Peptides against a protein of PDB entry 4A54. Designs and how they scored, part 87

Target 1, 94 residues: chain A of PDB entry 4A54
Amino acid sequence: MSVADFYGSNVEVLLNNDSKARGVITNFDSSNSILQLRLANDSTKSIVTKDIKDLRILPKNEIMPKNGTKSPSTNSTKLKSAETYSSKNKWSMD

## One batch from the design tools (peptide; made by RFdiffusion4, then SolubleMPNN)

Design b2_p26_4_s4 (from b2_p26_4, 7 letters changed)
Fold by OpenDDE base, seed 4:
Structure b2_p26_4_s4 (fold): chain B 94 residues (1-94), chain A 26 residues (1-26)
Amino acid sequence: as target 1 above (94 residues)
Amino acid sequence: STEWVERKEGESIEELFERIAEQLKK
């Protein structure tokens, strides 16, 4: 079994410094021993696995507060298509 | 609520997740 089998799982981690992190497992870097969690605010937190003291898998039914991703207001800059008025400069070739 | 799994001394993260998987199968 690999850590990758738990990708997409919601986890809570207790760290050695007694801080807690909660998020969805998005990646595990085995070479560097780094576990990546996507947090409620859609940011990514990298955790060095040696700092993990305790871990639990959260039940699927636990509604993680979806921090409403403020959809970046795509300021649809309506590029006002500058109607390039092709002023046909009628160059009167006299 | 799911149970906390305490990491054992010297246990790798892979071994920890293996134990978690075993617990989830029960």
Scores: peptide ipSAE 0.687, ipTM 0.926, DockQ to the pose 0.544
Fold by OpenDDE base, seed 5:
Structure b2_p26_4_s4 (fold): chain B 94 residues (1-94), chain A 26 residues (1-26)
Amino acid sequence: as target 1 above (94 residues)
Amino acid sequence: STEWVERKEGESIEELFERIAEQLKK
């Protein structure tokens, strides 16, 4: 089993300095021993795994306050159909 | 609520997650 099996899991981490971090596991760099968490504010926190004292996997049903992903406002630029007003040049053949 | 898993002395992060996986299966 690899750490990658837990990608997308919501975790709470207690660090050696007694600080806590909560987020979704997005990546693990095995070469550098760095765990990356996406936080509630959509920022990414990199944690050196040696600093992890305790870990808890949070149940999937815990509604993390999804910071409202701004749905890309599809600015539907209404292409104003330039109605080509065909100026009927009334050639008055007088 | 899931239980906190304390890292053992000298335990790798991979080994920690392995223990967590075992706990989640129970």
Scores: peptide ipSAE 0.687, ipTM 0.926, DockQ to the pose 0.572
Fold by OpenDDE base, seed 1:
Structure b2_p26_4_s4 (fold): chain B 94 residues (1-94), chain A 26 residues (1-26)
Amino acid sequence: as target 1 above (94 residues)
Amino acid sequence: STEWVERKEGESIEELFERIAEQLKK
């Protein structure tokens, strides 16, 4: 069985420094011993496998709260196009 | 909740995942 068999699985890892990471396994680089996780914010975290102390597979039904990227409501401030009132200078043909 | 699997001393990541796979088959 290869690590690739777990691609797409949600995992939580405890690192040797007591930090935790949670994400979906997207890739494993065996040559460099790097596990790649896609995080809830859609960023990718590369973890050196030597730093992994503990690991657990999360249940498939655990809806990882997608950090809803609040689409910046572009308040389209309607830039009211300042109607440049071209004051027609009535050039009096005197 | 799935149980934490503690990595053994000198265990490769592949061996760790093999143990995890064995646990999931149970």
Scores: peptide ipSAE 0.687, ipTM 0.926, DockQ to the pose 0.543
Fold by OpenDDE base, seed 3:
Structure b2_p26_4_s4 (fold): chain B 94 residues (1-94), chain A 26 residues (1-26)
Amino acid sequence: as target 1 above (94 residues)
Amino acid sequence: STEWVERKEGESIEELFERIAEQLKK
């Protein structure tokens, strides 16, 4: 089983600094141990997995306050090929 | 309501998600 099996899942994460993040898992970089979440405002948050203290998978029916984006109708929305948002996250570790 | 899963000491993220997957199957 891979983290990729959870792509598209809504999660809530408690970080070691006691902050919380909630979003949809969009990507996981195993080499750098980075989990990417799409947040309610459509921004992307990159989380270093070592900073994850607790994690919760949210049920599908939980109304995430999606700001105005149309609830994807349960129609088999063709997983539009996640355009590899090749955001060159040049994670400058510097 | 979904349960919080606490990461174990030294546990990889992959192992954490494996445990989560097992919980979701029950």
Scores: peptide ipSAE 0.676, ipTM 0.925, DockQ to the pose 0.643

Design b2_p26_5_s1 (from b2_p26_5, 15 letters changed)
Fold by OpenDDE base, seed 3:
Structure b2_p26_5_s1 (fold): chain B 94 residues (1-94), chain A 26 residues (1-26)
Amino acid sequence: as target 1 above (94 residues)
Amino acid sequence: SRKEFLNSLSQEEKTKLLKEALKKEF
């Protein structure tokens, strides 16, 4: 599996400084080990993988907080995971 | 298909695969 297979997935990233970021995976730079997220406010956050303490893929129906917010709120934007995953036929599963 | 496979996995399993993918592409 490649990171590209998860483009469009909604993730929560816990950083080494204990801050959290939530967003949709838009890109991964393997050469520089940089994960790009589109945040709820439509801005882009670049995260160096060495700064990641943990991460998880969020359920499709989970509410995402705005950038700077660590907890879900009733007025938070719902950014659902992409409905379609990449089919690269890497393991002939398609 | 890959899509069908991923859809069959739990969020935890998907997360694991993503973590592994990140590590393998470093």
Scores: peptide ipSAE 0.585, ipTM 0.901, DockQ to the pose 0.565
Fold by OpenDDE base, seed 1:
Structure b2_p26_5_s1 (fold): chain B 94 residues (1-94), chain A 26 residues (1-26)
Amino acid sequence: as target 1 above (94 residues)
Amino acid sequence: SRKEFLNSLSQEEKTKLLKEALKKEF
């Protein structure tokens, strides 16, 4: 298997500094050992593989918060709208 | 096909393969 086989996969990367990045694998530069992720805000993050502590592929059903760009309606099954339980903590200051 | 094979794997298995692929590219 090659890294290219996983292009388009959504991954969570844990870095050596304990920071995390989530995004879609868009490219891998083997010569420089750089993994490129497209983030939720459509920006690109380049990660040097030596800085990766751990990573995991996320299930397809994990909704990456897409900012408002209309993802083309693929014939996806009606994911029932997760009712955002807006717990309106109405702090009534009487 | 490679795609069909990958689709048959668990996320854990896919993760393992990706990690191995990354290591081989080093």
Scores: peptide ipSAE 0.601, ipTM 0.903, DockQ to the pose 0.695
Fold by OpenDDE base, seed 4:
Structure b2_p26_5_s1 (fold): chain B 94 residues (1-94), chain A 26 residues (1-26)
Amino acid sequence: as target 1 above (94 residues)
Amino acid sequence: SRKEFLNSLSQEEKTKLLKEALKKEF
C-alpha cells in the first residue's frame, strides 16, 4: 500500500509536541516526507512525518473538513474507502 | 480491486496500513 491509497481519508494526527491536527489527506511529498491535510476551515496544514507520534483514520460519523469531502449518502456504511471522503478522485484505486 | 480491499478492512487495519505506507516512503 502507498499513502496515495488513503488520499481523501479523514485522519487525526498526534504530533510529538502532543498537539493534534484533524483533516483530510490531500497529498504526500515523499521526497520531503511531508503529509498535507485539509482542515475544517479549508486551510492546508503540512506535517513532517518525523513529527508524527501517532495517527488514526476517522470513521465517517466523525467531523470532516467542509471542502474536499463527499457528502455521505443516507445508506452509506461507516467503513468507507478513502475515495468516499473525497469529492474527487485524483488517484485511481482500480 | 484496491477499493474493494480497503472497504473490507476495519478502521484499525486501515490505520495500520497507512502507518506502514508512511514508513515506506522515506
Scores: peptide ipSAE 0.588, ipTM 0.900, DockQ to the pose 0.653
Fold by OpenDDE base, seed 2:
Structure b2_p26_5_s1 (fold): chain B 94 residues (1-94), chain A 26 residues (1-26)
Amino acid sequence: as target 1 above (94 residues)
Amino acid sequence: SRKEFLNSLSQEEKTKLLKEALKKEF
């Protein structure tokens, strides 16, 4: 299984500083060990994986609170869970 | 399908697999 198999999943990430981030996994940079999340306010948060203390996949029915990014975005769009996307179609598991 | 397989898993199982996937790519 690869991280790409979980693109579109809604996750809660607990960081080493005990702060939390919630968002949809949009990308993972393995070379730099960076997990990218789209937050409820449609902003993007890049998290260095070494800073992750724990994480969990959230149920699709769970409404994610807007992580208070200091960005004054007027965009109040709530983040919804997307269908899991796998970029690795090497194996046709039809 | 892969999607169907993942959908058949519990949130806990999915979480475990994601954690393992992250670790493998470190």
Scores: peptide ipSAE 0.583, ipTM 0.902, DockQ to the pose 0.636

Design b2_p26_5_s2 (from b2_p26_5, 15 letters changed)
Fold by OpenDDE base, seed 4:
Structure b2_p26_5_s2 (fold): chain B 94 residues (1-94), chain A 26 residues (1-26)
Amino acid sequence: as target 1 above (94 residues)
Amino acid sequence: SRKKELDSLSQEEKTKLLKEALKKEL
């Protein structure tokens, strides 16, 4: 099993500095060991695997907390649930 | 289907497998 099998999954990542990030796994760069998460505000966060203290896959029904950067209220782009993301990104599991 | 297999697993088991996958890439 590879990290790519989990693309579209909602995860909570605990970093070594005790900060947390929540997002959908969109990519993994094996050459640089970088995990990319799409956050609730549709931004992308890159996390170096070495900085990960712990992680967990969130239940499908768990609403990802918006990281507190007040992007102006207007464009509520709801972070698509793992299921919605998985359905659109036909990740061809060969 | 690999996807169907993953969908049948608990969140704990999925988490374990993801952690193992990340370790293999190190």
Scores: peptide ipSAE 0.602, ipTM 0.904, DockQ to the pose 0.702
Fold by OpenDDE base, seed 3:
Structure b2_p26_5_s2 (fold): chain B 94 residues (1-94), chain A 26 residues (1-26)
Amino acid sequence: as target 1 above (94 residues)
Amino acid sequence: SRKKELDSLSQEEKTKLLKEALKKEL
């Protein structure tokens, strides 16, 4: 397998300095050994592989706190079809 | 497909494979 097979995976990376980064794998530069992550704030972080102490793939169900893209609340405006039954009482005057 | 195979693996196994992949490209 290649790193490319994991593009789009959400990972937590523990660095040698004990800092952590979480993001989606967007690219890997094999020539420079640089792993690129897209972070929750849509910024990119480049990590040199030698600086990685450990990493793990996060389960798909772990909702990365996406910056609140307001899921467009599909306001299903229930079009209350107010069927105004205008019963036009045709009062036919005789 | 390779993707289907990955989907059947545990997160632990996927993690292991990713680590191995990183090592191979070094």
Scores: peptide ipSAE 0.623, ipTM 0.906, DockQ to the pose 0.670
Fold by OpenDDE base, seed 5:
Structure b2_p26_5_s2 (fold): chain B 94 residues (1-94), chain A 26 residues (1-26)
Amino acid sequence: as target 1 above (94 residues)
Amino acid sequence: SRKKELDSLSQEEKTKLLKEALKKEL
């Protein structure tokens, strides 16, 4: 299993500085350990893995705030539906 | 089936798998 299996998933990332980023996983640079997220404002944020305190995959229907928000009570925008591991599984399933 | 098993995973389990995947890439 690789990070690529989760491309398209909506995630919330908690950084070590207690800031939060929410977006869709678009890429992972294994050489530099950089996770890329597409944010609600359609920009791309690159996050160094070492700066990640915690993360979670969001439900498909969860409204996502813009980067820098700590809760859904602030700026909120709905991103595209989250893609789950099962939807992107590269292996044949019986 | 494997598909059914994967589709049945909770968001928590999927999150765990993603975290593990990130660790493996380090």
Scores: peptide ipSAE 0.604, ipTM 0.896, DockQ to the pose 0.473
Fold by OpenDDE base, seed 1:
Structure b2_p26_5_s2 (fold): chain B 94 residues (1-94), chain A 26 residues (1-26)
Amino acid sequence: as target 1 above (94 residues)
Amino acid sequence: SRKKELDSLSQEEKTKLLKEALKKEL
């Protein structure tokens, strides 16, 4: 198995400085041990393998957060149905 | 096909294999 077998895979890379990068593996330079990722903004990030603390392959269904798509904060505002307390003011006019 | 084999693996297994592949290239 080679790194090339994983070209096109979405990965999350944790670097030694605790920063993270997410992208698609586009290339690997074996001579220099450099992993290239295409990021969500279509830019390319080069990562030296020695700087990688950990990595994981992401499921295909995980939409890389495109910079502009605000993850819909599903603020499930539980619309507490305002129970309209019909205060029947029975003004009994006697 | 190598591609079909990879598609049958879990994400964890794929991750492991990728890590091993990276180590071999070092």
Scores: peptide ipSAE 0.623, ipTM 0.906, DockQ to the pose 0.653

Design b2_p26_5_s3 (from b2_p26_5, 11 letters changed)
Fold by OpenDDE base, seed 5:
Structure b2_p26_5_s3 (fold): chain B 94 residues (1-94), chain A 26 residues (1-26)
Amino acid sequence: as target 1 above (94 residues)
Amino acid sequence: SRKEKLESLSLEEKTKLLKEAIEKEL
């Protein structure tokens, strides 16, 4: 199995500094060890894998809110802002 | 299909497989 099999998956990444990032996996650069996430603001965040403390795949029905965009799915749960969260945010692996 | 198989897995299992995939490709 390859990382590419998970492209399009929503993930929450916990970094070594205890900050969090949420986004959709868009790419993985194995040569540079970089995982790329599309964030809620439609920007791309590149995360060096060595900075990842942990990660989890989120449910499909959880959507990433976009700025100025309404959720097209009524059955989807909006995620918190796909930004880097402070270290004070609790981490759950549900 | 491969996709269908992946979709049948739990989030926990998918997460595990993703982590393993990252490790294997590094």
Scores: peptide ipSAE 0.651, ipTM 0.916, DockQ to the pose 0.702; fails the geometry check
Fold by OpenDDE base, seed 4:
Parts: structure tokens; sequence; C-alpha cells
Structure b2_p26_5_s3 (fold): chain B 94 residues (1-94), chain A 26 residues (1-26)
């Protein structure tokens, strides 16, 4: 398995400073160890993996914090792919 | 398919696999 298999997944990330971030995984930069999330306000948050204390995948119907919006969905798939939520790094599941 | 297999997993199992994937790609 690769992180790219989880592009489009809604996640909650607990950081080492005990703050939390919720968003959709849009990219993972393995060279720099950066996980990129799209937040409820459509902004992007880059998280260094070393700063992650814990994380969990949320249900697809989980409402994101801040503006109360749901994760974007353009397809009926349970596990969304990078093709739906990433403009780069095309990924297809076999 | 790979996609179908992932879709059948629990959120807990998916979370575990994601964590492992991150660790492998560090």
Amino acid sequence: as target 1 above (94 residues)
Amino acid sequence: SRKEKLESLSLEEKTKLLKEAIEKEL
C-alpha cells in the first residue's frame, strides 16, 4: 500500500502540539515527508509527518470543522482516489 | 480489485494501512 491509495480520504490529524486538523488527503510529498490536506474552507494545509502524533480516517459523511462543510464528493466510491481530489500525481487503483 | 479490497475494510484497518504507508515512504 502507498499513501496515494488514500488520496481523497477524509482524515483527522492530531499534531504533537495537541492541535487537530481535518481535511481530505490531496497529496503526499515523500521526499520532504509532507502530507497535504484540503480543509473545509478549500485552503491547503501542509503537515510535516514528524509533527503528527496520531491520525485517523473519518467516515465519508463526516462534516469537516470550521465551516461545517462535507468532504467533496464527485463519485460514488467509498474510498476516493487522487484522480478526484488531486490535480497532479494521477493514481488509479487496480 | 485493489480498490474493492480497500473499500471493504473498516476505518480502523484503513487507518492502520495509511500509517504503515506513511512509514514506508519516509
Scores: peptide ipSAE 0.608, ipTM 0.916, DockQ to the pose 0.610
Fold by OpenDDE base, seed 3:
Structure b2_p26_5_s3 (fold): chain B 94 residues (1-94), chain A 26 residues (1-26)
Amino acid sequence: as target 1 above (94 residues)
Amino acid sequence: SRKEKLESLSLEEKTKLLKEAIEKEL
């Protein structure tokens, strides 16, 4: 596996200074040993791997509080029940 | 696919694999 396989994953990073960062993995610079996270406020945080004490992948359903993502109001299109109008064939006998 | 396999793994296993991937690429 490569780190790139985890791009888009939500992670919690515990740093050596006991601070925590949560964000989406957006990039990994192997040459400089830098893990880049996109935070909830859409800012980016670059973390040097040597400063990482621990990390964990978070569940997909953990809604990182994106500030303004309006949940698309699923317009529940009320399926209007097709009233089957039974056309009474009035057989006019003449 | 590799992606499908990854999706089937637990969060713990995924975390382990990520840590290993970081170490391997350093």
Scores: peptide ipSAE 0.654, ipTM 0.918, DockQ to the pose 0.742
Fold by OpenDDE base, seed 1:
Structure b2_p26_5_s3 (fold): chain B 94 residues (1-94), chain A 26 residues (1-26)
Amino acid sequence: as target 1 above (94 residues)
Amino acid sequence: SRKEKLESLSLEEKTKLLKEAIEKEL
């Protein structure tokens, strides 16, 4: 298998500094050992593989969290699945 | 096909293979 076989896969990358990146694998530079991700905001992030602590492939349907600049706030607040997009589009057809 | 085989694998197995692929291409 080659990394190219996984192009288009959604991945979460844990870096050595404990930061995380999520994106789609778009390229791998074997000469420089750089993994390239397309992020949710359509920007590109280049990650040197030596800086990768861990990675995992995500399900295709996982909505990449929009880059809300959530600073790593330490608080383990339960990711309440904001299920209730009750967008009651009250189409008031008056 | 290689693609079909990959699609049949679990996320865990795919992850393993990706890690191995990275290591091999370094």
Scores: peptide ipSAE 0.654, ipTM 0.918, DockQ to the pose 0.724

Design b2_p26_5_s4 (from b2_p26_5, 8 letters changed)
Fold by OpenDDE base, seed 3:
Structure b2_p26_5_s4 (fold): chain B 94 residues (1-94), chain A 26 residues (1-26)
Amino acid sequence: as target 1 above (94 residues)
Amino acid sequence: KREEELKSLSLEEKTELLKKALEEEF
């Protein structure tokens, strides 16, 4: 599993200096160990992983940054059960 | 398959997987 599998997740990051950051994971630079978050104000914050004390993924229903990619609305195509209107064609033979 | 597996996991489990993924890429 890669960090890329979690792109779009809303996370809370606790840093070693006891500051917190909340945002959506937009990118991860593996070469430099930098996690990129989009914050609520649509700015981007780069966090060096060595500075992370702890992190957690937040529920989807929590306030996401404005530019959060709309979770693909599972168009639950409610397959409206085609009510087979059995139109009784009463062919009245006169 | 991986996305479906992730959807069934708790937030805590997902968090642990993310932490591991971050560690493995170091």
Scores: peptide ipSAE 0.581, ipTM 0.876, DockQ to the pose 0.744
Fold by OpenDDE base, seed 5:
Structure b2_p26_5_s4 (fold): chain B 94 residues (1-94), chain A 26 residues (1-26)
Amino acid sequence: as target 1 above (94 residues)
Amino acid sequence: KREEELKSLSLEEKTELLKKALEEEF
């Protein structure tokens, strides 16, 4: 299971400084350990995971503005199988 | 199939799974 499975979930985040943030999970940067939330005012808040003390998923019925950003369709980049050009070694026996 | 499994879980169970997912990404 990955964080991506929870995109679109409404969460309350308690930070180490005892401040709270509420928003919808829009993205997670695993390389930098940054959780992105869309807030009620449609702004985006980036939270470093090390600053998170606790979090909880909230019920769907709490009216956060459904900015229906369509879940990015996993563009399955069809890895075009690199056609191995068989270099026909033409052994010209002349 | 994964989406259906998530729908059957409580908010508490989902929360714990999310916490674990965040920890594993570190």
Scores: peptide ipSAE 0.580, ipTM 0.875, DockQ to the pose 0.617
Fold by OpenDDE base, seed 1:
Structure b2_p26_5_s4 (fold): chain B 94 residues (1-94), chain A 26 residues (1-26)
Amino acid sequence: as target 1 above (94 residues)
Amino acid sequence: KREEELKSLSLEEKTELLKKALEEEF
């Protein structure tokens, strides 16, 4: 598995200086060990991996705090989770 | 196939895999 498998994932990165960054993984430079994030303001932040203290992948639905500009509607392919809620509750009252 | 496997994983599991992937690229 490679870092590229996670391109497009929203992540929160905790840096060694205790600052945090949130963004979408857009690129990884393995030669220089640089993780690139697209931030909510559409700017790009490059993070040297040695400066990463911790990270986590965020849920897709977590609203990146966009200040003003409308997030382009990522066509969430509606995975129709056919949750067949078997409505078992036909209590046939006789 | 890999994409389907990734979709079934929890965020925590994905996070750990990403961490490992980053470590392997060092």
Scores: peptide ipSAE 0.577, ipTM 0.876, DockQ to the pose 0.655
Fold by OpenDDE base, seed 4:
Structure b2_p26_5_s4 (fold): chain B 94 residues (1-94), chain A 26 residues (1-26)
Amino acid sequence: as target 1 above (94 residues)
Amino acid sequence: KREEELKSLSLEEKTELLKKALEEEF
């Protein structure tokens, strides 16, 4: 499984500096280890993976705050997701 | 098949798979 399998997923990223970013995974640069997110304001943010302390995939209905804003109180969920994501991966999706 | 498997997973399970996928790219 590759990162590309999760393109279109909403994620919350906790950085090593304890800041948070929320957005949709739009791309991953394997050569430079850079995760690209589309933020709530339709801007893009590039995050170096080494700066990531933790991350989680969010429910589809969860509000994604703009970068630099406080994230709403959200708990990790074990709920099954009916979300469908369109992925542009180099691997065939069987 | 992979897409169908992914759809059936919980958010937590998907998160762990994503973390592993990121680690494999390091």
Scores: peptide ipSAE 0.553, ipTM 0.876, DockQ to the pose 0.586; fails the geometry check

Design b2_p26_7_s3
Fold by OpenDDE base, seed 2:
Structure b2_p26_7_s3 (fold): chain B 94 residues (1-94), chain A 26 residues (1-26)
Amino acid sequence: as target 1 above (94 residues)
Amino acid sequence: SELIEELEKKLKESLEKQKEEEEKKE
C-alpha cells in the first residue's frame, strides 16, 4: 500500500516536537520524503517524514473546523465582456 | 527508502485502528 492510496484522507500528524498538524494529504514527494497537507485555511504545509512521530486518520465525519473566517467575497470582477464592436466596415459602394 | 516504508506502515496502522474504532461503535 503506497502513500498515494491515502491522498484525500484527513489526518492528524504528531511531530517529534509534540506539535500537531491536521489536514488532508494532497501530495507526497518520494524523492525528498516530504508529506504535503492542505490545512483548514487552505494553505499547504510540507512535513518532512523523519519529523513525524505518529499519524492518525480522522473519521470522515469529523468536520474540519471551518475557521468561520468569512471568505472575503471575492468581488467577482465582472469580466467586462469586451463587446468587440465589430466595426461593420461600411463598404461604401461607390 | 526506509522513511517511506515507515510512513506507509503508520498510515496502514492508522487505517486499521480507525476500522476497529468504527466497529466498536456499531
Scores: peptide ipSAE 0.517, ipTM 0.845, DockQ to the pose 0.373
Fold by OpenDDE base, seed 4:
Structure b2_p26_7_s3 (fold): chain B 94 residues (1-94), chain A 26 residues (1-26)
Amino acid sequence: as target 1 above (94 residues)
Amino acid sequence: SELIEELEKKLKESLEKQKEEEEKKE
């Protein structure tokens, strides 16, 4: 079972410093061992796996207080394809 | 990595605990 199988799960993370974070697992960077949580305020917190002391999955019935901030209208800012401006730095070695 | 395996283990154990708690309520 991979970490990706838990995407969308609401979790409470206990850190080694005894602080806690609550959020939904949105991503995991396997290369850097970083767990990403979406918090109640819609911000994203990145947690280094080595700093995790313990973790629990919260039951679905624990309504995370959705701060009912109206989802701002998803202005689908079309991620305009980053035209790779290949600025060929013509380093003219004169 | 060992860190990833540990995280996966913690997630799995948490899921199992949640299931056990739900079964006890029923």
Scores: peptide ipSAE 0.513, ipTM 0.844, DockQ to the pose 0.309
Fold by OpenDDE base, seed 1:
Structure b2_p26_7_s3 (fold): chain B 94 residues (1-94), chain A 26 residues (1-26)
Amino acid sequence: as target 1 above (94 residues)
Amino acid sequence: SELIEELEKKLKESLEKQKEEEEKKE
């Protein structure tokens, strides 16, 4: 069973410093051994595996209080696609 | 890596514990 099988699970992570983090497993970086959690405030926390003392999967019915953070108004910043005019320097060898 | 295996083990054990707790509530 891989860490990826637990993506979307709500977990409580106990760290070696006795602090706790709660969130949904969104990703795992196997190269760096970093677990990524999405927190209740929709922020992402990266946890180094070596710092994990213990882990507990929380019941699905524990609705993390979605702090109704008003969806930030998508300020449609029209990212004006800077048309990178590829100045094709036509090196005309005459 | 040993760290990944340890994490996978902790996750698996946590899942098993959760299932056992759910079965005890029915």
Scores: peptide ipSAE 0.517, ipTM 0.845, DockQ to the pose 0.358
Fold by OpenDDE base, seed 3:
Structure b2_p26_7_s3 (fold): chain B 94 residues (1-94), chain A 26 residues (1-26)
Amino acid sequence: as target 1 above (94 residues)
Amino acid sequence: SELIEELEKKLKESLEKQKEEEEKKE
């Protein structure tokens, strides 16, 4: 089972510094081992895998504290294939 | 990488725990 199988899952991430992040898994950069979460404020947080202490998948019914906008209608919004933002991080190894 | 495998393991374990918790509510 790959990390990609969990795209769209709502998770709570416990970091090594004992801080927590909650969001939907939107992407995983395997080259850099970076997990991307969409947060409740629609921002994206990138988490380095080495900083993850623990994970918990939240039940579907746990309302992410939506800021006040409407219940995501079960519209089958086509999980738009997360455009692989090929962030060509050209790490120029100089 | 070892880091990816660890992440996948944590995700899998979390999914299993979620299922167990859902089964206990019924």
Scores: peptide ipSAE 0.502, ipTM 0.843, DockQ to the pose 0.425

